# Designs tried in a protein design run: peptides against a protein of PDB entry 4M9S. Part 40

Target 1, 135 residues: chain A of PDB entry 4M9S
Amino acid sequence: SRGLVGVECITPYSYKSLAMALQRCVEVLSDEDRSALAFAVVMPPGVDIPVKLWSCVIPVDICSNEEEQLDDEVADRLKRLSKRGALLSGKRMPVLTFKIDHIIHMFLKHVVDAQTIANGISILEQRLLEIGNNN

## One batch from the design tools (peptide; aimed at target 1 Q23 R34 H110 D113)

Design b1_p28_1_s4 (made by RFdiffusion4, then SolubleMPNN; from b1_p28_1, 11 letters changed)
Fold by OpenDDE base, seed 5:
Structure b1_p28_1_s4 (fold): chain B 135 residues (1-135), chain A 28 residues (1-28)
Amino acid sequence: as target 1 above (135 residues)
Amino acid sequence: SELEELVKRANEGLERGLKELRERLEAL
């Protein structure tokens, strides 16, 4: 299995209680939200990232052909993550952004499998190039 | 503008983060 499916909490945290709490938060997520959280590992910790950039790596199946619908769906997933154990922090101004904290990011680096991380990096880089070429 | 600076910081952060993750993966 890839991503966070069936992942055991193996972290260097000295605070076992924090690791356990994070593991519990991950376990109660839907499969889609857990997948989104897994790919959040490719984002830099402590940086406010616009939803448009999140949409480059968060996997979403859209029935609508409208690009605006993609950002909305991604935003909804990230909002749900922000409400569950503060996995993300959202801001609305000047545009909607989400930030992953260092603690959460460190957790993800140890629990997300290497192949998923590698795939996320590749996908993000490809999408960023496409955006850059279209500007 | 505030938006321009935000985008700039995001791009710079992404570049650094991706580099660090790639280096970590190579060490595994």
Scores: peptide ipSAE 0.556, ipTM 0.916, DockQ to the pose 0.032
OpenDDE base, seeds 1, 2, 3, 4: peptide ipSAE 0.553, 0.552, 0.553, 0.551; ipTM 0.914, 0.915, 0.915, 0.915; seed 2 fails the geometry check

Design b1_p28_2 (made by RFdiffusion4)
Pose (drawn by RFdiffusion4):
Structure b1_p28_2 (pose): chain A 126 residues (1-60, 70-135), chain P 28 residues (1-28)
Amino acid sequence: SRGLVGVECITPYSYKSLAMALQRCVEVLSDEDRSALAFAVVMPPGVDIPVKLWSCVIPVLDDEVADRLKRLSKRGALLSGKRMPVLTFKIDHIIHMFLKHVVDAQTIANGISILEQRLLEIGNNN
Amino acid sequence: TEETLEALEKVRELLKETAEKAIEKLRE
């Protein structure tokens, strides 16, 4: 209910809070990977979820979502790969409350809607 | 606290610039 700023203190670390650190990991990022990351906010954290359940919210056969999610985990270790049962990714929690009070307030609602939308279109496949 | 908020606002601006462009293209 306040993000990483709820716990920022003087610590042996050079950063007042972990968000100031993560700031850079996002700054060095490929412009688009900045995009895919900026959107993975609206994902369930600590939950393993498939490439297609991702192809819905991440921008551009759609494995390209996976490629971005791979660079994203290789660069700053921001995501998480888990090869089988099915090629799936996962967003951890700190790497989430970073994005919550950091990603543009609108883009949160837009990801919520673009998803409930593309979810419903997989509902129409049947 | 103020310095942290300023640092986060810089990140918000960077993410906003890329996100808005991607959202507009998806809406089209």

Design b1_p28_2_s1 (made by RFdiffusion4, then SolubleMPNN; from b1_p28_2, 12 letters changed)
Fold by OpenDDE base, seed 3:
Order: structure tokens, then sequence, then C-alpha cells
Structure b1_p28_2_s1 (fold): chain B 135 residues (1-135), chain A 28 residues (1-28)
């Protein structure tokens, strides 16, 4: 299943160079990567989050329901985002994690539509509760 | 805005609670 893309490039940022750079980064993304970036807004900034937890909110359309395949596809998207203007920061050891910085998070909070944010939060909470109850 | 802030805080707390368990499952 795939989520809707709700990212626009209208920001209140006073730093012209930063705003322009972020706009360019978002505009050149594929629809799938832009969707992934949109849902990154539901993660707390500055925290290293394992790929498994990212996969709870990143929309992916895969043929298999295997969790490993889902994690691999999500990881690929997050890696691409980390290479495009450092939208995310990746860490491979001891576990593959990604984090969003405060500046990017503030940008997303403004440009991602409210419904996408609300849906992402609801999905994340539901999935986290399921993980907590099953472990 | 305030509602979203509170919701994000709840998710942060849940993440802190389940992150260690998620890592353990990945290493199995």
Amino acid sequence: as target 1 above (135 residues)
Amino acid sequence: TEEIREALERTRRLLAEVTSKAIEEIRK
C-alpha cells in the first residue's frame, strides 16, 4: 500500500539559501521518495531510529508481506534521502538507523499537510503498540 | 498545532519503550 504525497515548498524560513536548497531537494525527488520524506515528520528529530520502526510509517508497495523485504525497500528510500542534501543521517553500526535533524523536521512540519501528519502519527502509534505487545 | 505536538510526544515515548525490543528482534 502507498500513502498520499502532501509536501509543498512554501515555507516561512527567513534564510533564503536554506529554503531554496530544501525546495530543490524536494522537487527532484521521485513520488515515492517524496512520500517517504513526508512521513519522516512523525519521527522525533535528533533520534537514531532503526529501519524497522521507519517501516511502520513509510508507504511501500511490495509483492511480499515479508518484513525483511519491507525493511530493505524502506532502507533504500531512506538512503537516497540521506544522499539528497542530507535530508536524513544514516548510521550502519550497530544497527542500521536514520535520524532527521531539527531544521529539516521544522521544514516538514510546515510544508506537509495536516492530514498526512495526523495519519502518519496514528499509523505509527498503532504499529508501535503492536510491536510492544508482541515482544 | 498543540494536538500534533502532544501526539508527537506520545510517539516519542512509545519509541523509547519499544526500540530496544525491536533491535533484539532484528538480531535474531
Scores: peptide ipSAE 0.204, ipTM 0.755, DockQ to the pose 0.034
OpenDDE base, seeds 1, 2, 4, 5: peptide ipSAE 0.202, 0.162, 0.160, 0.163; ipTM 0.757, 0.698, 0.696, 0.700; seed 4 fails the geometry check

Design b1_p28_2_s2 (made by RFdiffusion4, then SolubleMPNN; from b1_p28_2, 16 letters changed)
Fold by OpenDDE base, seed 5:
Structure b1_p28_2_s2 (fold): chain B 135 residues (1-135), chain A 28 residues (1-28)
Amino acid sequence: as target 1 above (135 residues)
Amino acid sequence: TEEIREALARTRALLAKVTSEAIAKILS
């Protein structure tokens, strides 16, 4: 497996319109896609992020450590999230990127476990440094 | 939460740099 141990996104805001809409979208996701959504909180909102960088924090437990296969699997998950309630925004050119909106990010900050966020940030920073050193 | 905000701020600049480099690598 690669990435973080998956967690489920659970909302305590059951009676607000925005929270209810988001919860409905989250509830119909697969466990894998819901986990990917949870770790999207580690990314800064409003930034177009290449799939390669998403793969630094999105947990994948079925693919090999081969980078090409990992990126494809991550891209598939992110594409599903972009089509499911527009949880992410995808852009194909010049390269395939995904962006988390500020509103969605704010929601995730309240429903994702703080320790998960902290661990994800640490892992992201480490992997970004490794990628930077190889450039 | 304050610690998380500070951590996110620290990684933002690094992410921006690595993102631009990653895009350049993919397009080369």
Scores: peptide ipSAE 0.143, ipTM 0.710, DockQ to the pose 0.034
OpenDDE base, seeds 1, 2, 3, 4: peptide ipSAE 0.077, 0.129, 0.136, 0.076; ipTM 0.629, 0.696, 0.687, 0.627

Design b1_p28_2_s3 (made by RFdiffusion4, then SolubleMPNN; from b1_p28_2, 16 letters changed)
Fold by OpenDDE base, seed 2:
Structure b1_p28_2_s3 (fold): chain B 135 residues (1-135), chain A 28 residues (1-28)
Amino acid sequence: as target 1 above (135 residues)
Amino acid sequence: RKEIEEALAKTRERLSKVTSEAIKKIQE
């Protein structure tokens, strides 16, 4: 299975009240936005990451295979997540980036399916190698 | 979970380098 397995479960997170609040926030997301949030766990917290790099791990199944359109769709999803409180922080300058906070990252490590995390890391590493070699 | 933590730590260093390069490219 993929995605957020523990969304509706009581998490082992040490800050129980915060975890419950985050679970409620996740429950009101669309399926697509929840999926995007799940894969955000593979990013290191506290780092402003360009949308292009987010697009390496955020699954998109509706838009065309054109890279520019993929980036736009990913950006839209991340923007929606950033409007859900502390899930993500967006920055437009110097370039459009998004950052996952440490607290949110800790939450996701506990509630996202382990196989999803492993797959996401593998995908990110592969994409980074490709980008690095082509730069 | 320990394996995941180690994998994330390893990826962080690579991501930092690629991120800086990507930012430069986007600003061109």
Scores: peptide ipSAE 0.175, ipTM 0.742, DockQ to the pose 0.034
OpenDDE base, seeds 1, 3, 4, 5: peptide ipSAE 0.141, 0.144, 0.144, 0.125; ipTM 0.702, 0.701, 0.701, 0.685

Design b1_p28_2_s4 (made by RFdiffusion4, then SolubleMPNN; from b1_p28_2, 16 letters changed)
Fold by OpenDDE base, seed 4:
Structure b1_p28_2_s4 (fold): chain B 135 residues (1-135), chain A 28 residues (1-28)
Amino acid sequence: as target 1 above (135 residues)
Amino acid sequence: RKEIEEELEKTREMLAKETSKAIEEIKK
């Protein structure tokens, strides 16, 4: 006989508290990290995404002839975000990936500027098509 | 917004495909 699974309910109060906490976390980020977090909204929640694909939407001002350098900069930003608690979850093995959880994603959908979301989606689609054509 | 949700959904399949490819390339 299996025991009953505990039921956890998220109340409106809990959600408000979480939202406030997340907002505070966002406020203390640098402009570049905050921008990176904003564009994370275009990624599907709960999926481990490799850094290469994150680089499709994370804005980087560094111009490099080596893709690895761009990925490194993106990885650094994502690593910083992952150190801010539940913002992102990083996985090193077997491949370096980052994941946005459902709660954070839901939060971002409500607070990120609509134009930013639209731009992020457009950029992601364009970059993915380019990658696909080069493979 | 429904429009945003629809656009996000459109990218999911393409993202999944490229994710698999990216992982394969890294493992080589």
Scores: peptide ipSAE 0.272, ipTM 0.804, DockQ to the pose 0.034
OpenDDE base, seeds 1, 2, 3, 5: peptide ipSAE 0.185, 0.271, 0.261, 0.186; ipTM 0.710, 0.805, 0.801, 0.710

Design b1_p28_3 (made by RFdiffusion4)
Pose (drawn by RFdiffusion4):
Structure b1_p28_3 (pose): chain A 126 residues (1-60, 70-135), chain P 28 residues (1-28)
Amino acid sequence: SRGLVGVECITPYSYKSLAMALQRCVEVLSDEDRSALAFAVVMPPGVDIPVKLWSCVIPVLDDEVADRLKRLSKRGALLSGKRMPVLTFKIDHIIHMFLKHVVDAQTIANGISILEQRLLEIGNNN
Amino acid sequence: SIEPKFVSPEEWEEHAEEVEEVLEELEE
């Protein structure tokens, strides 16, 4: 209810809070990977979810979503790969409350909608 | 298409309030 700023303090760390640190990991990022990361906010954290359940919210055969999610986990270890039972990724929690009070307030709502939308279109496949 | 943006640490307190407003609207 206030993000990582709820716990920022003088610590043996050079950063007042972990968000100031993560700031850079996002700054060095490929412009698009900045995009895919900026959107993975509207994902369930600590939950393993498939490439297609990701192809819905991440921008551009759609494995390209996976490629971005791979660079994203290799570069700053921001996501998480889990090879089988099915090629799936996962967003951890701190790497989430970072994005919550950091990603543009609108883009949160837009991800929520682009998803409920593309979810419903997989509902129409049947 | 949507162009996502990130907010700097200096503006986080203001941006947190905006996020809370957006979440309240969504809950309604």

Design b1_p28_3_s3 (made by RFdiffusion4, then SolubleMPNN; from b1_p28_3, 13 letters changed)
Fold by OpenDDE base, seed 4:
Structure b1_p28_3_s3 (fold): chain B 135 residues (1-135), chain A 28 residues (1-28)
Amino acid sequence: as target 1 above (135 residues)
Amino acid sequence: SIKPRFVPYEELEKHAEEVAELEAKLAA
């Protein structure tokens, strides 16, 4: 599957068509995957982000408080997103990371509710602070 | 658990128009 990194928006029509395609991709996602995608908007685009940081914002219902299980579940969701419409780009080495493309990020910035974005940022900040205090 | 919300599709079309307007300004 060709990554969206090579997608050039040369006309307004092309952009609209791409946005429509992305919207359709979002609509067919499961509730869990759609939630993960929504909160991906808080991540900087074009940056390889470790799964640990993704786990700070992606909501996961786990039975265990083990961080490893959380990361695994988050990774699975991100992998699914990477296979569907090139929403994310995954890299396994040297560390498992996922990247959101600029065009996808721009799309999410407009289609994700402002309150959701604000909540996501707040959650990320809180979790990063907790990680910093526990290290 | 915080549930994310998406903006209705109608706003996607508005964004497309805004981008088109911005592109027109840059070409100008």
Scores: peptide ipSAE 0.164, ipTM 0.592, DockQ to the pose 0.277
OpenDDE base, seeds 1, 2, 3, 5: peptide ipSAE 0.160, 0.126, 0.130, 0.151; ipTM 0.656, 0.493, 0.524, 0.655

Design b1_p28_3_s4 (made by RFdiffusion4, then SolubleMPNN; from b1_p28_3, 13 letters changed)
Fold by OpenDDE base, seed 1:
Structure b1_p28_3_s4 (fold): chain B 135 residues (1-135), chain A 28 residues (1-28)
Amino acid sequence: as target 1 above (135 residues)
Amino acid sequence: PIKPEFVPPEKLEEHAEKVKKLEEELKK
């Protein structure tokens, strides 16, 4: 069994070049999609997170009172972000999930406002407690 | 001196672990 030699992909792009490219991508996003991307910073990088958990932190200005519609709207935003190259990776099976890459996560940690990060953490943890207590 | 609002790395790590744990529970 040949051990999969982990291809250390050394990105030839300097962090500066990558940051500039990412910043440009962020600038052309809609306000809603940009906000969704910002809150992705509170997700653990490299982990497939179900849409249900994303919906706990992604701000939605106009949502129906139905939880199902909220998840659909969040999923649409995350899908748009996933189509923007390396911003997010989506997986449909067995459950619809989205994953933030470590590189993107590092970028967000440096550019997203600290208060936004703190608020996102607080909101998500509160929702996690609620979900845990209802189970 | 307005202390810059900074999220400590330790808090982010603890948060990440909480999310991972819950994610595992939801998949069960």
Scores: peptide ipSAE 0.437, ipTM 0.819, DockQ to the pose 0.057
OpenDDE base, seeds 2, 3, 4, 5: peptide ipSAE 0.043, 0.337, 0.299, 0.324; ipTM 0.473, 0.779, 0.755, 0.787

Design b1_p28_4 (made by RFdiffusion4; failed a check: the pose's geometry)
Pose (drawn by RFdiffusion4):
Structure b1_p28_4 (pose): chain A 126 residues (1-60, 70-135), chain P 28 residues (1-28)
Amino acid sequence: SRGLVGVECITPYSYKSLAMALQRCVEVLSDEDRSALAFAVVMPPGVDIPVKLWSCVIPVLDDEVADRLKRLSKRGALLSGKRMPVLTFKIDHIIHMFLKHVVDAQTIANGISILEQRLLEIGNNN
Amino acid sequence: EELEEETEEALEKVRELLKEAVEKLEEK
């Protein structure tokens, strides 16, 4: 209910809070990976979820979502790969409350809608 | 209080960068 700023303190670390650190990992990022990362906010954290359940909210056969989610986990270790039972990724929690009070307030709502939308279109496949 | 203000300013900079990146994608 306040993000990482709820716990920022003088620590042996050079950063007042972990968000100031993560700031850079996002700055060095490929412009688009900045995009896919900026959107994975509206994902359930600590939950393993498939490439297609991702192809819904990440921008551009759609494995390209996976490629971005791979660079994203290789660069700053921001995401997480889990090869089988099915090619799936996962957003950890700190790497989430970073994005919550950091990603543009609108883009949160837009991801919520673009998803409930593309979810419903997989509802129409049947 | 000073630590909080400096952190908020740093996070606003990240917000602006992310917003610009999203707007650039929307324009494409």

Design b1_p28_4_s1 (made by RFdiffusion4, then SolubleMPNN; from b1_p28_4, 16 letters changed; failed a check: the pose's geometry)
Amino acid sequence: DELRKEIEEELEKTRRRLAAVVEAERAR

Design b1_p28_4_s2 (made by RFdiffusion4, then SolubleMPNN; from b1_p28_4, 13 letters changed; failed a check: the pose's geometry)
Amino acid sequence: SELREEIEKALEKTRELLRRTIEALRAR

Design b1_p28_4_s3 (made by RFdiffusion4, then SolubleMPNN; from b1_p28_4, 16 letters changed; failed a check: the pose's geometry)
Amino acid sequence: SKLREEIEKALEETRRLLAETLAALAAR

Design b1_p28_4_s4 (made by RFdiffusion4, then SolubleMPNN; from b1_p28_4, 12 letters changed; failed a check: the pose's geometry)
Amino acid sequence: DKLREEILEALEKTRKLLAETIEKLRAK

Design b1_p28_5_s1 (made by RFdiffusion4, then SolubleMPNN; its pose is not in this set)
Fold by OpenDDE base, seed 1:
Structure b1_p28_5_s1 (fold): chain B 135 residues (1-135), chain A 28 residues (1-28)
Amino acid sequence: as target 1 above (135 residues)
Amino acid sequence: SELEEQMRRAAELARRNLLPNMREYNSR
């Protein structure tokens, strides 16, 4: 498996209008896509991040034998999120990347549980070190 | 490769963002 299994969100966001709009968008997502969105908080906003790095933190409960299949599943989730407007921006060239907007990132920082954020940061850092060691 | 370069750059940017965040969390 890749990433983290569970996400807890606490919703007292300071800006009612933004919170209400984003909450509605989040509510219509599947559990899997909602979890993917939550863990997007660990990524730096405004940066085109390759799917390989997203796959380090996006929760995938059913793990395929091939790593490429995991990346494909993550990519599919991120693509679905990108179709929901401002949640993510996808780019295919030169490589498949996704970017989280500053506004969405700010929202997630306030609604995702602090311990979950910390855990996500820790696991991403660990995975990055592992990737570096394999190069 | 292009992918490796993108990953390297993204990893660097991620670390620059994530490590401070972790320190902030641990210090609060």
Scores: peptide ipSAE 0.053, ipTM 0.601, DockQ to the pose 0.040
OpenDDE base, seeds 2, 3, 4, 5: peptide ipSAE 0.043, 0.045, 0.050, 0.051; ipTM 0.591, 0.595, 0.600, 0.600

Design b1_p28_5_s2 (made by RFdiffusion4, then SolubleMPNN; its pose is not in this set)
Fold by OpenDDE base, seed 4:
Structure b1_p28_5_s2 (fold): chain B 135 residues (1-135), chain A 28 residues (1-28)
Amino acid sequence: as target 1 above (135 residues)
Amino acid sequence: SELEKQMEEAARLARETLLPNMERYNSL
């Protein structure tokens, strides 16, 4: 009497295998793109977030010091992340937005440095207050 | 605008889900 092999919820990827795949994906990123991905952890998962809000937390060093190019540079990084392992999901209409999936977000919460997360949240809050005061 | 609406919603969700955890991350 071979016992009913319990319905193993066949997630196509075990958490361990998914984590390994994601780690490999992260390792091949440029330093700039990897940094952008790290700060994606401070965004709520499953939400379409406009590039302007991403630019509040994604660190960008613009060589020309032209602040007007900030959103474009951030968008380019996020686009690269969306193409590499589907780390993000981009949407062009009605406005350009990016979304982090719950699974990716869960991964980042465990691998991103706690201080980086804390700093990112603090920065986001500060920028949100500034935006709110200007409305 | 659509942008403003999306930013407002994202901001609300950020405050509700992430900001309460600031103390946790600062204590690690």
Scores: peptide ipSAE 0.205, ipTM 0.746, DockQ to the pose 0.041
OpenDDE base, seeds 1, 2, 3, 5: peptide ipSAE 0.203, 0.203, 0.121, 0.190; ipTM 0.743, 0.744, 0.588, 0.721

Design b1_p28_5_s3 (made by RFdiffusion4, then SolubleMPNN; its pose is not in this set)
Fold by OpenDDE base, seed 1:
Structure b1_p28_5_s3 (fold): chain B 135 residues (1-135), chain A 28 residues (1-28)
Amino acid sequence: as target 1 above (135 residues)
Amino acid sequence: SELERQMREAAELARRTLLPNMRAYNAR
């Protein structure tokens, strides 16, 4: 089953059902997982994004300064989101990646105001630059 | 579209839970 993504194709009431399902999914998330979901809005939809890039925007309050631990924590959050109505889609090979679907991304764009999204993108860009400079 | 309308309605319900976390993080 495609979870939430599949709901829109089931009945004439798919949109309402999808909205209600999304509401429930958001309500049952932990604060950390809700934060991860919110920040997914800065990613382009339909693209397999490596965990390394997700770690640039997903909030992690308590982690070691070790990059490996940061990526693992981010991956765990994204994995949980993938199990909840297909909020995300994960791939393990060749590289661990996660993808946000267009419908979920559309939902998030209505949740998050444009300025906040722009700020998040700026943060992503800055952190990507730092990664690039350290390579 | 009808889809967008439903997404907006759903978003109104979720905004109070999702936006504060994102804004707080961006403000740090």
Scores: peptide ipSAE 0.361, ipTM 0.847, DockQ to the pose 0.056
OpenDDE base, seeds 2, 3, 4, 5: peptide ipSAE 0.110, 0.029, 0.223, 0.341; ipTM 0.670, 0.533, 0.740, 0.831; seed 2 fails the geometry check

Design b1_p28_5_s4 (made by RFdiffusion4, then SolubleMPNN; its pose is not in this set)
Fold by OpenDDE base, seed 5:
Structure b1_p28_5_s4 (fold): chain B 135 residues (1-135), chain A 28 residues (1-28)
Amino acid sequence: as target 1 above (135 residues)
Amino acid sequence: SELEKKMEEAARLARENLLKNMAKYNAL
């Protein structure tokens, strides 16, 4: 991805200062963490979501022998995001969850590229169907 | 579950937003 460096984003915010602060937070992220944040756009805002569900859409390159480490790797990325301003908020008990706030979600809806959004929607919808069929 | 329903709704809204707003940035 190109990132936000040198690109001024268009947001629905009336207060430009908030948008600029969020943009700065995104710019200092690693490519991996920024990618994880991008896929948060397909999650419902204001909901504490278990890491297991985040792992359905967060892209991680893991070998088959390390498949059990998928949730741990995703959790590490989300933990780093939670330490960058108000991008995410985490809870450890009773289950490790992460939440994206409405204001951040609204920001992402305008700055995340169309292909990432489309891919995330497709992946999430497919996974939700699979989960639903197993219950 | 309630969570699954909310996730489906979020996906729907994201899809609709993509169709309505053509001015997207390759920011992430």
Scores: peptide ipSAE 0.157, ipTM 0.677, DockQ to the pose 0.070
OpenDDE base, seeds 1, 2, 3, 4: peptide ipSAE 0.138, 0.117, 0.125, 0.154; ipTM 0.705, 0.643, 0.647, 0.716

Design b1_p28_6 (made by RFdiffusion4)
Pose (drawn by RFdiffusion4):
Structure b1_p28_6 (pose): chain A 126 residues (1-60, 70-135), chain P 28 residues (1-28)
Amino acid sequence: SRGLVGVECITPYSYKSLAMALQRCVEVLSDEDRSALAFAVVMPPGVDIPVKLWSCVIPVLDDEVADRLKRLSKRGALLSGKRMPVLTFKIDHIIHMFLKHVVDAQTIANGISILEQRLLEIGNNN
Amino acid sequence: EEEEEKELFEEAEEKLEEKLEEFEEELE
């Protein structure tokens, strides 16, 4: 209910809070990977979820979502790969409350909607 | 709808940079 700023303190670390650190990991990022990351906010964290359940909110056969999610986990270790049972990714929690009070307030609602939308279109496949 | 989604994706990229700078200032 306040993000990483709820716990920022003088620590042996050079950063007042972990968000100031993560700031850079996002700054060095490919402009688009900045995009895919900026959107993975609206995902469930600590939950393993498929490439297609990701192809819905991440921008651009759609494995390209996976490629971005791979660079994203290789560069700053921001995501998480888990090869089988099915090619799936996962957003940890700290790497989430970073994005919550950091990603543009609108883009949160837009991801929520673009998803409930593309979810419903997989509902129309049947 | 296709054009709106593309515009939103482009705006999100731009706004993230601005938000990171504002967030750093708030933490200072």

Design b1_p28_6_s1 (made by RFdiffusion4, then SolubleMPNN; from b1_p28_6, 16 letters changed)
Fold by OpenDDE base, seed 4:
Structure b1_p28_6_s1 (fold): chain B 135 residues (1-135), chain A 28 residues (1-28)
Amino acid sequence: as target 1 above (135 residues)
Amino acid sequence: EKEKLEQIYKEATENLRKSLKRFREELE
C-alpha cells in the first residue's frame, strides 16, 4: 500500500474521516473481496461497468468452467462490496453493472500498490483485446 | 433484444479500453 498521507479529497467529509471510514470497511473484508476491491481501482469512476467486463480483472479462485458461473461469482463479490460502505454501486437494468464512485476511486488510487494497479490495467487491457479480436 | 445487449457490451468494451489507456498514461 502507498499509505494515506498527502492525498487531497473533495468530499462532504474530511479526508481523515473518509480515510478512516474506508480503512475500516477494507479491514473487515475477506481476502478475496479485498482483492476484488483492489482491482476495482482500474475501472473508470462513475461508469456503469457490466459484470462481464469486471470478470476480466477480478480474480476468482474457485469457479466453474462455465463463463456464466464466473460472472455470477464476480457479481456476488461486487454485491458484497456494494454493501460494505457502498464501495460500489450496483444497477440491474438494462444489464447488471457496477460502478465505483469518484471518491472511492481516489482513495484506492492512493492506497492500492502501484504494481497491482499496473498489473490490473495490463491484464484487463489484454483480455479486452482478446474479446475484441473474438468479435 | 439480443442484438441490443450485444451492442451494449460492444460499446462498454470499447469505452473501457479507451478509459484504461488514459488511466495508464496518467500513471506513467
Scores: peptide ipSAE 0.611, ipTM 0.929, DockQ to the pose 0.031
OpenDDE base, seeds 1, 2, 3, 5: peptide ipSAE 0.604, 0.607, 0.607, 0.607; ipTM 0.929, 0.930, 0.930, 0.930

Design b1_p28_6_s2 (made by RFdiffusion4, then SolubleMPNN; from b1_p28_6, 13 letters changed)
Fold by OpenDDE base, seed 4:
Structure b1_p28_6_s2 (fold): chain B 135 residues (1-135), chain A 28 residues (1-28)
Amino acid sequence: as target 1 above (135 residues)
Amino acid sequence: KEEELKKIYEEAIENLKKNLAKFREELE
């Protein structure tokens, strides 16, 4: 099953319209960008998160295991998402960060597979623990 | 710059851990 499913919620017209617009944006994404967007749901909305931490949960299937290349690839995906329907917002200073909007996050909570969310949280928690122990 | 970066990551990690725990509880 795909990480993202169709919107089936009964909501006010304004929300339904927004959901439809967002669904169209999701449908035109590449598989890799759509996957990245799915895992973005694990991030808290409204928080600027460094790319390094995004790389702990965003799946990358075609790249070397070099950390620098991984971060660059993740950054590129997140940048593309930020340009499509403002799915994310980027900030370059003081460090490169990305933030998921509250509305986008609410949308993703309804359309991302529950198991995908659970797995993403588990993976990220584990990797954050590892990073913390190395500091 | 290195110290500043370290502080940014430490704070980000701590905050993220707290948020993840809350989100996990919400999904259970």
Scores: peptide ipSAE 0.579, ipTM 0.922, DockQ to the pose 0.031
OpenDDE base, seeds 1, 2, 3, 5: peptide ipSAE 0.575, 0.578, 0.575, 0.576; ipTM 0.922, 0.922, 0.922, 0.923

